# Peptides against a protein of PDB entry 2FGR, part 199

Target 1, 331 residues: chain A of PDB entry 2FGR
Amino acid sequence: SSVTLFGIVDTNVAYVNKDAAGDSRYGLGTSGASTSRLGLRGTEDLGGGLKAGFWLEGEIFGDDGNASGFNFKRRSTVSLSGNFGEVRLGRDLVPTSQKLTSYDLFSATGIGPFMGFRNWAAGQGADDNGIRANNLISYYTPNFGGFNAGFGYAFDEKQTIGTADSVGRYIGGYVAYDNGPLSASLGLAQQKTAVGGLATDRDEITLGASYNFGVAKLSGLLQQTKFKRDIGGDIKTNSYMLGASAPVGGVGEVKLQYALYDQKAIDSKAHQITLGYVHNLSKRTALYGNLAFLKNKDASTLGLQAKGVYAGGVQAGESQTGVQVGIRHAF

## One batch from the design tools (peptide; made by RFdiffusion4, then SolubleMPNN)

Design b2_p21_7_s3 (from b2_p21_7, 6 letters changed)
Fold by OpenDDE base, seed 3:
Structure b2_p21_7_s3 (fold): chain B 331 residues (1-331), chain A 21 residues (1-21)
Amino acid sequence: as target 1 above (331 residues)
Amino acid sequence: SVSFSSSEDENGFTLSTTESE
């Protein structure tokens, strides 16, 4: 059997030129290149190709030393794995987010990531961003000649909000083809939630693809998120992403990513462009810099996620520029 | 007997227990 202690401490100096009041914010932020984390994981060989596993992982906030406490909300799973694949029990990334966020060249962190996995409708559920779920059972297939899949179901446990029942129920999955330089995936999910105390379905469809040319990688995402409300009509967002990355000088990586968020319920678009650079000082330690520009149009109020400094919105139709410069250390 | 080995990899510090038959 094995037990691994692991983690990442990622801390940065961050700046955004506008908050909700139009003022600049700056300070020490967290998780600019990778989410800071502390975890324990292990496996036990049960013989016959069967393994037991556990994984406990929580977020670290290096700027305040986890002043609000520590928990295992990133992942808290027990698993069985073998030739049949892997079954997981416990809070985790839902299968759709686990697979489809892999096409984000900014690792779903900092000011540069694809922001499509979001609560677009002021949903009142705890995980209405479609990233994780409580009470989750997940199954992941082996890779069969490139083909693989993942499925998940989360129990609602009769959670209610207002008149909405079944809050927190998730059902979803993906199919994928992963072979050498090529990856492509389709994900579908539905989550039960509430908006304004009324039952709402969060439907999500995501297509992702990437190709590694050796000298550069291209990646793309197409997503539709739809909060289906009985009253007030649907809240639909179409999100698009295209990115490229390339190695630099054998020790660095440059990234460029564009995203478009077409927010149909408010007839408003937001455009995001991010330039990133990572410089590896070692296998475990890197310096990084991110420069992001977010242009809101019309009624759009999206803000860059400078975690630990400012992650709120801006005034309608305002643009925001963000910078992060930091250190990532893995142990 | 249970032997303990420690290793460091790119993913962290690992404590391994091997049961010697």
Scores: peptide ipSAE 0.029, ipTM 0.583, DockQ to the pose 0.784
Fold by OpenDDE base, seed 1:
Structure b2_p21_7_s3 (fold): chain B 331 residues (1-331), chain A 21 residues (1-21)
Amino acid sequence: as target 1 above (331 residues)
Amino acid sequence: SVSFSSSEDENGFTLSTTESE
């Protein structure tokens, strides 16, 4: 049996040139290259190819020392695994986000990531971004000649908001092909929530692919998110991402990623472009810098996610520039 | 009997228990 203590502390100096008032924000932020975390995990060999596992992981906020507390909201699972794959019980990444965020070259954090996994409709559920779920059962297959899949179901436990009576129910999964330089995946999910106190289904379809050419990696995402309200029109967003990364010498990595968010309910687009660089001082310690540009059109109010400094929106049709320079340390 | 070992790798600090046969 084993127990591992692990974590990442990622802290940066961040700047954005505009907030909701049009003013600049700057300071010490967190999680610019990787989400800062502390966790415990372990496995027990039960014999016959069966293993038990546990995983407890929470987010670390190095700027304030976790002033709002520490929890295991990132992951709190117990599992069984073997030749059949892995079954997990507990709060975790939902299978769709776990697989499809892997194509984001900015690790789903900082000012550069794909922001498609979002609450686009002011949904009243805690996980309406489609990233994690409470009360989750997940199953992951082994890899069979490149083919793999994951499935999940989260219980609503009769959670109610307004007239919605199944808030937090999730059903979803992905199919994937992972072989050599190629990865490709299709994810489908539905989550029940509430918008304005009314029952709403959050439907999500995501296609992801990447190819490693050795000298560079290309990655892409295509996503549709639709909040189907019981009363009122659908709130639909089509999100697109294309990114490239390349090693720089033996110690660096450069990243460039573009995303488009076509927000159909407000007939408005946002364009995001991010340049990133990581300099490895060791296997565990890196310096990094990110430069991001976000151009909102028309009624779009999206903001870059400079966690710990400013993660709010901007004025409609305004553009935002963001910078992060930081240290990432893994242990 | 149970033996304990500790190691550090790129994934963190690991405590391991092995049943001594």
Scores: peptide ipSAE 0.029, ipTM 0.591, DockQ to the pose 0.812
Fold by OpenDDE base, seed 2:
Structure b2_p21_7_s3 (fold): chain B 331 residues (1-331), chain A 21 residues (1-21)
Amino acid sequence: as target 1 above (331 residues)
Amino acid sequence: SVSFSSSEDENGFTLSTTESE
């Protein structure tokens, strides 16, 4: 049997030129290149190709020393794995986000990531961004000649908000092809939530693909999210992403990513462009810099997610520029 | 008896348990 203590401490100096009042914000932020975390994991060989596993992982906030406390909300699973694949019980990334966020060249963190996995509708559920779920059972297949899949179900446990009586129920999965330089995936999910105290379905479809040319990698995402409400109509967002990354001098990586968020309920678009650079000082330690530009049109109020500094919106139709410069250390 | 070993790699600090025959 084994137990591994692991983590990442990622801390940055961050700046955004506009908040909701039009003022600049700057300070010490967290999780600019990778989400800061502390975890425990382990495996036990049960013989016959069967293994038991556990994984406990929580977020670290290096700027305030976890002033709000520490928990295992990133992942808290027990697992069985073997030739059949892996079954997980406990809070985790839902299968759709686990697979489809892998096409985000900014690793779903900092000011540069694809922001499609979002609560677009002021959903009142705890995980209305479609990233994680409580009370989750997940299954992941092996890779069969490139083909693989993942499925998940989260129990609502009769959680209620207003008149909604099945809040937190999730069902979803993906199919994928991962072979050599090519990766492609299709994900589907539905989550039960509430908006304005009324039952709402969060439906999500996501297509992702990447190709590694050796000298550069291209990656893309296409997503539709719908919050289906009984009153007020659907809140629909179409999100698009295209990114490229390339190695630099054997110790660095440059990334460029564009995203478009077409927010149908407010007939408004937002454009995001991010340039990132990572410089590896070692296998465990890197310096990084991110430069992001977010252009809101019309009624759009999206803000860059400079965690620990400012993650709120801006005024409608305003643009925001963000910078992060930081250190990532893995242990 | 159970023996404990420790190792450090790119994935962190690992404690391993081995049953000694």
Scores: peptide ipSAE 0.033, ipTM 0.614, DockQ to the pose 0.738
Fold by OpenDDE base, seed 5:
Structure b2_p21_7_s3 (fold): chain B 331 residues (1-331), chain A 21 residues (1-21)
Amino acid sequence: as target 1 above (331 residues)
Amino acid sequence: SVSFSSSEDENGFTLSTTESE
């Protein structure tokens, strides 16, 4: 059997030119290139190609030393794996987010990521961003000639909010083709939640694709998120992303990503463009810089996610510029 | 008996347990 202690400490100096009051924010932030984490994982060979596994992972906040404590909310799974694939029990990325966030060139982290996996409707559930779930059972197939899939179900455990029952129930999955330079996936999910104390279904459909040309990688996402409310009509967002990355000088990577968020319930769009650079000092240590611009139109109030400095919204129709410069160290 | 070996790899610090026959 094996047990591995692993982690990432990613800390940056961050700046955003506007908060909700129109003022600038700056300071020391976290998780600009990769989410800072501490984890334990291990495997046991049970013979016959069967393996047991565990994974415990929590987020690290290097700016404040985890002042709010440490937990394993990133992942806390036990698993069995073999020729049949992998079954996981416990809190984890839901299969849809696990696969479809892989097309985000900013790794769902910092000021540059695709922000489509979001609570668009002031949903009252703990995981209404569609990223993770409690009480999750997941199954992942092997890769068969490029074809693979993942499925998940999360128990609601009779959680209620207002008149809404079954809060936290998740059902979802993806189908994918991963072969050499090509990856393509379709994900579907439904999560039960509440909005204003009323039952709401969070429906999500996501298409992703990437191609690695060697000299550059292209990646794209198409997503629809729909909060189906019993009263007040649906809250729908169509999100689009296109990104490119390229190696620079054998030790660097440049990234450019554009996203559009068409927020149908408020007839308002937001445009995000991010330029990123990572400079590898070693296999484990990198310097990085991100420059992001978010243009809100009309009633849109989206903000860049400068974690540890400012991750709130801005005034309606305002634009925000963000910068992160930091160190990532993996161990 | 359980033997413990430690190694540092690119993925972190690993403790390996082998049952000694």
Scores: peptide ipSAE 0.031, ipTM 0.606, DockQ to the pose 0.721

Design b2_p21_7_s4 (from b2_p21_7, 9 letters changed)
Fold by OpenDDE base, seed 4:
Structure b2_p21_7_s4 (fold): chain B 331 residues (1-331), chain A 21 residues (1-21)
Amino acid sequence: as target 1 above (331 residues)
Amino acid sequence: AVTVSSSEDENGFTVSTTVSE
């Protein structure tokens, strides 16, 4: 049997020019290029092409040394894998987020990522951003001629919030085509949650695609989230993303990504544009910089996610500029 | 003997594997 210790420590100096009060925030933040993490994983060959596996992964907060503690909330799975694919038991990325976040050129972290995987409706569930789930069973197919899929179900275990009795139930999956320079995926998910103590369905549909031209990569996402409420009407957000990345001089990567969040319930849009650069000092160590601009219109209050410094909203209709400069080290 | 093997993951990060005999 093998056991692997792995991790990433990503720490930055971050600045945002506006918080909810209109004041600037700055300091030492985390996870600007990749989410800082510590993990253990291993596999056991059971013979006949069957393998057992485990994966335990938690987030690292380098700015305070995990003052709030350490846990394995990123992933805590046991698995069986073989020619049939992989079955996972335990908290993990839900299949839809696992696949569709792969099109985010900013690795779903820092001030530049696609923010569509969000709790758009003040959902009261712990994972109403649609990223992870507790009590999850997942299945991932092998890649056959480019075609692959993933499916997942999370048990609610009769968790209640207010009158909602199925909070945390997830069902979802994706189909994908991954062949050479092309990747394309369609994901569908439903999660049970509560809004205002009432049962609510979080429906999500996401289309993603990328193409690697060698000299540059293009990536795109189209997403609709809908919180279906029995009372008060649906809260719908359409999110769009288009990004490009290119290698620079064999040691760097430049990234540019635009996102639009059309928040239908408040008839308000937010525009995000981010320029990023990563400079590889080695295979394991990189310097990086991100510059992001977020323009809220009308009633939109979105904020850039400068983790460890400021990740809250801004005043309605306000714009926010963010900067991160940091070091990423993988071990 | 603990053999540490290093492999790169899909993201190009080096993952160090310790095999406990």
Scores: peptide ipSAE 0.015, ipTM 0.514, DockQ to the pose 0.153
Fold by OpenDDE base, seed 1:
Structure b2_p21_7_s4 (fold): chain B 331 residues (1-331), chain A 21 residues (1-21)
Amino acid sequence: as target 1 above (331 residues)
Amino acid sequence: AVTVSSSEDENGFTVSTTVSE
């Protein structure tokens, strides 16, 4: 049996030129290139090709030393694996987010990531961004000549909010083809939640693809999220992403990513463009810089996620510029 | 420090666990 302690400490100086009042914010932030984390994991060989596993992982906030506490909300799973694949029990990334966020060149963190995995409707469920779930059972297949899949179900445990009686139920999965330079995936998910105390279904469909040309990588996402409300009509967002990355001088990586968020319920679009650079000082330590522009149109109020400094919205139709410069260290 | 495991995280970053001998 082996137990591994692992983690990332990522801390930055961050700036955004506008908050909700139109004022600038700046300071020390976290998780600009990778999510800061502390984890424990291990495996036990049970013989016959069967293995047991555990994974416990929480987020680290280096700016305040986890003043709000430490927990294992990132992942808290026990698993069995073998030639049949892997079964996981416990809080984790839902299969759809686990696979489809892999196409985000900004690693689902900082001011540059694809923001499509979001609570678009003021959903009252804790995980209405579609990223993780409590009470989750997941299954992942082996890779068969490139083809692979993942499936998940989360129990609602009769959780109620207002008149909604199935809050937190998740069902979803993906199918994928991963072979050499090509990756492509289709994900489908439904979560039960509440909006304004009324039962609401969060439906999600996501298509992702990437291709590594050796000299550069291209990646893309197409997503539709619908909060289907019994009263008040659907809250629909169509999100699009296209990104490119390339190695620089054997020690660096440059990344450029564009995203469009078409928010149908408010007939408003937001455009995000991010330039990032990572400079590897070693295999474990990097310097990085991110520059992001977020252009809101009409009633859109989206803000860049400068975690630890400012992650709120802006005034309707306002644009925001963000900068992060930081250190990432893995151990 | 021996790298005991390298896994790609959910974000495609190689998380290397190094155990100090």
Scores: peptide ipSAE 0.014, ipTM 0.504, DockQ to the pose 0.074
Fold by OpenDDE base, seed 5:
Structure b2_p21_7_s4 (fold): chain B 331 residues (1-331), chain A 21 residues (1-21)
Amino acid sequence: as target 1 above (331 residues)
Amino acid sequence: AVTVSSSEDENGFTVSTTVSE
């Protein structure tokens, strides 16, 4: 049996020109290029092609040394794997987010990521962003000639909020084709939650695709999220993303990504454009810079996620500029 | 001997993992 200690420490200097009061924020932030993490994982060969595994992973906040504590909320799984694929038990990325966030060129972190995987409706569930779930059972197929799939179910354990029952129940999955330079996926998920103490279903459909041309990679996402409420109507957001990345000088990577968030419930759009650069000092250490612009229209109040500095919203219809410059170190 | 296995993390970054034998 092997046990591997692994992690990433990613810390940056970050700036945003506007907070909710219209004031600038700046300081030391975390997770600008990759989410900072500490993990333990291991596998045991059980013979006959069967393996047991465990994975324990928590987020690191390098700016404050995890002042609020450390946990394994990123992943805490035990698994069996073999020719049949992999079964996981425990908190993890839900299959839909695990697959569909892979098309985000900013790795679902920092000020540049696709923000479609979000709690759009002030949902009262802990994981109403559709990223992870507690009490999760997941199954992932092998890759068969490019075709692969994942499925997950999370138990609600009779969690209630207000009059809403079954809060935290997740069901979802994806189908994908991954072959050489091409990746394409369709994900579907439903999560039970509450909004205003009332039962609400969070429905999500996501299409993703990427193609690596060698000289550049293109990636795209199309997503619809609906918080289906019995009272007050649906809260629907259509999110779109298109990105490109290219290697630079053999040691760097440049990334450009655009996203549009069409928030139907408030008839308001937000536009995000991010330019990123990563400079590899080694296989483990990189310098990076991100420049993001978020343009809110009408009633939109979205903010860039400069974690550790400012991740809140802005005033309605205000634009925000964000910068991160940092060091990522993997061990 | 710390065998550094490089695994790609969920973000496509090569995470060097140290196996303590």
Scores: peptide ipSAE 0.015, ipTM 0.533, DockQ to the pose 0.094
Fold by OpenDDE base, seed 3:
Structure b2_p21_7_s4 (fold): chain B 331 residues (1-331), chain A 21 residues (1-21)
Amino acid sequence: as target 1 above (331 residues)
Amino acid sequence: AVTVSSSEDENGFTVSTTVSE
């Protein structure tokens, strides 16, 4: 058996030109290029191609030293793997997010990521962004000539909010084709939650694809999220992303990504464009810079996620510019 | 080693489970 201690410390100086009051915010932020984390993982060979595994991972907040404490909310799994694939028990990324976030060139982190995996409806469930789930069982297939899939189910354990039953139940999965330079995936998920104390289903469909041309990579996402409410109508968001990345001089990477969030319930759009650069000082240490512009139209109030500085919304129809410059170190 | 599963984490890092052939 083996046990590995691992982690990332990613800390930045961040600036956004507008908060909810129209004022600028700046300071020391976290997780601009990668989510800062501390983890333990290990495997045991059980023979016959069967392995046991564990993974415990929590977020690190370098700006305040985890003043609110440390937990394993990122991942806390025990696993069996073999020729049949992998079964995981415990809190983790749900299969849909685990696969479909891979097409985000900003790694679902900082001010540049695709923000489609979001609580669009003021859902009252703990994981209404569709990223992770408690009480999760996941299964991942082997790769069969490029074809692979993942499935998950999370137990609600009879959690209630208001009159809503089964809060926190997740069912979802993806099918994918990963072969050489090509990756393509389709994900479907449903979560049970509550909005205003009333039962609501969060439905999600996501299509992702990428192609690596060697000199550059293109990536795209198409997503629909729908909070199905019995009263008040559905809250639907269509999210689109297109990005490109390219290596620079063998030591760096440049990224450009555009996203559109069409928020149907408020008939309002938001446009996000992000330019990023990563400079590798070593295999483990990088400098990075991100520049993001978010344009809200009409009733849209989206804000860039400058974690540790400002991650709230802005006034309706306002634009926000964000900058992050930081250090990422992996150990 | 056969890659059983390959996924990216929320940070775009490839998380792979490999089994011995």
Scores: peptide ipSAE 0.007, ipTM 0.443, DockQ to the pose 0.061; fails the geometry check

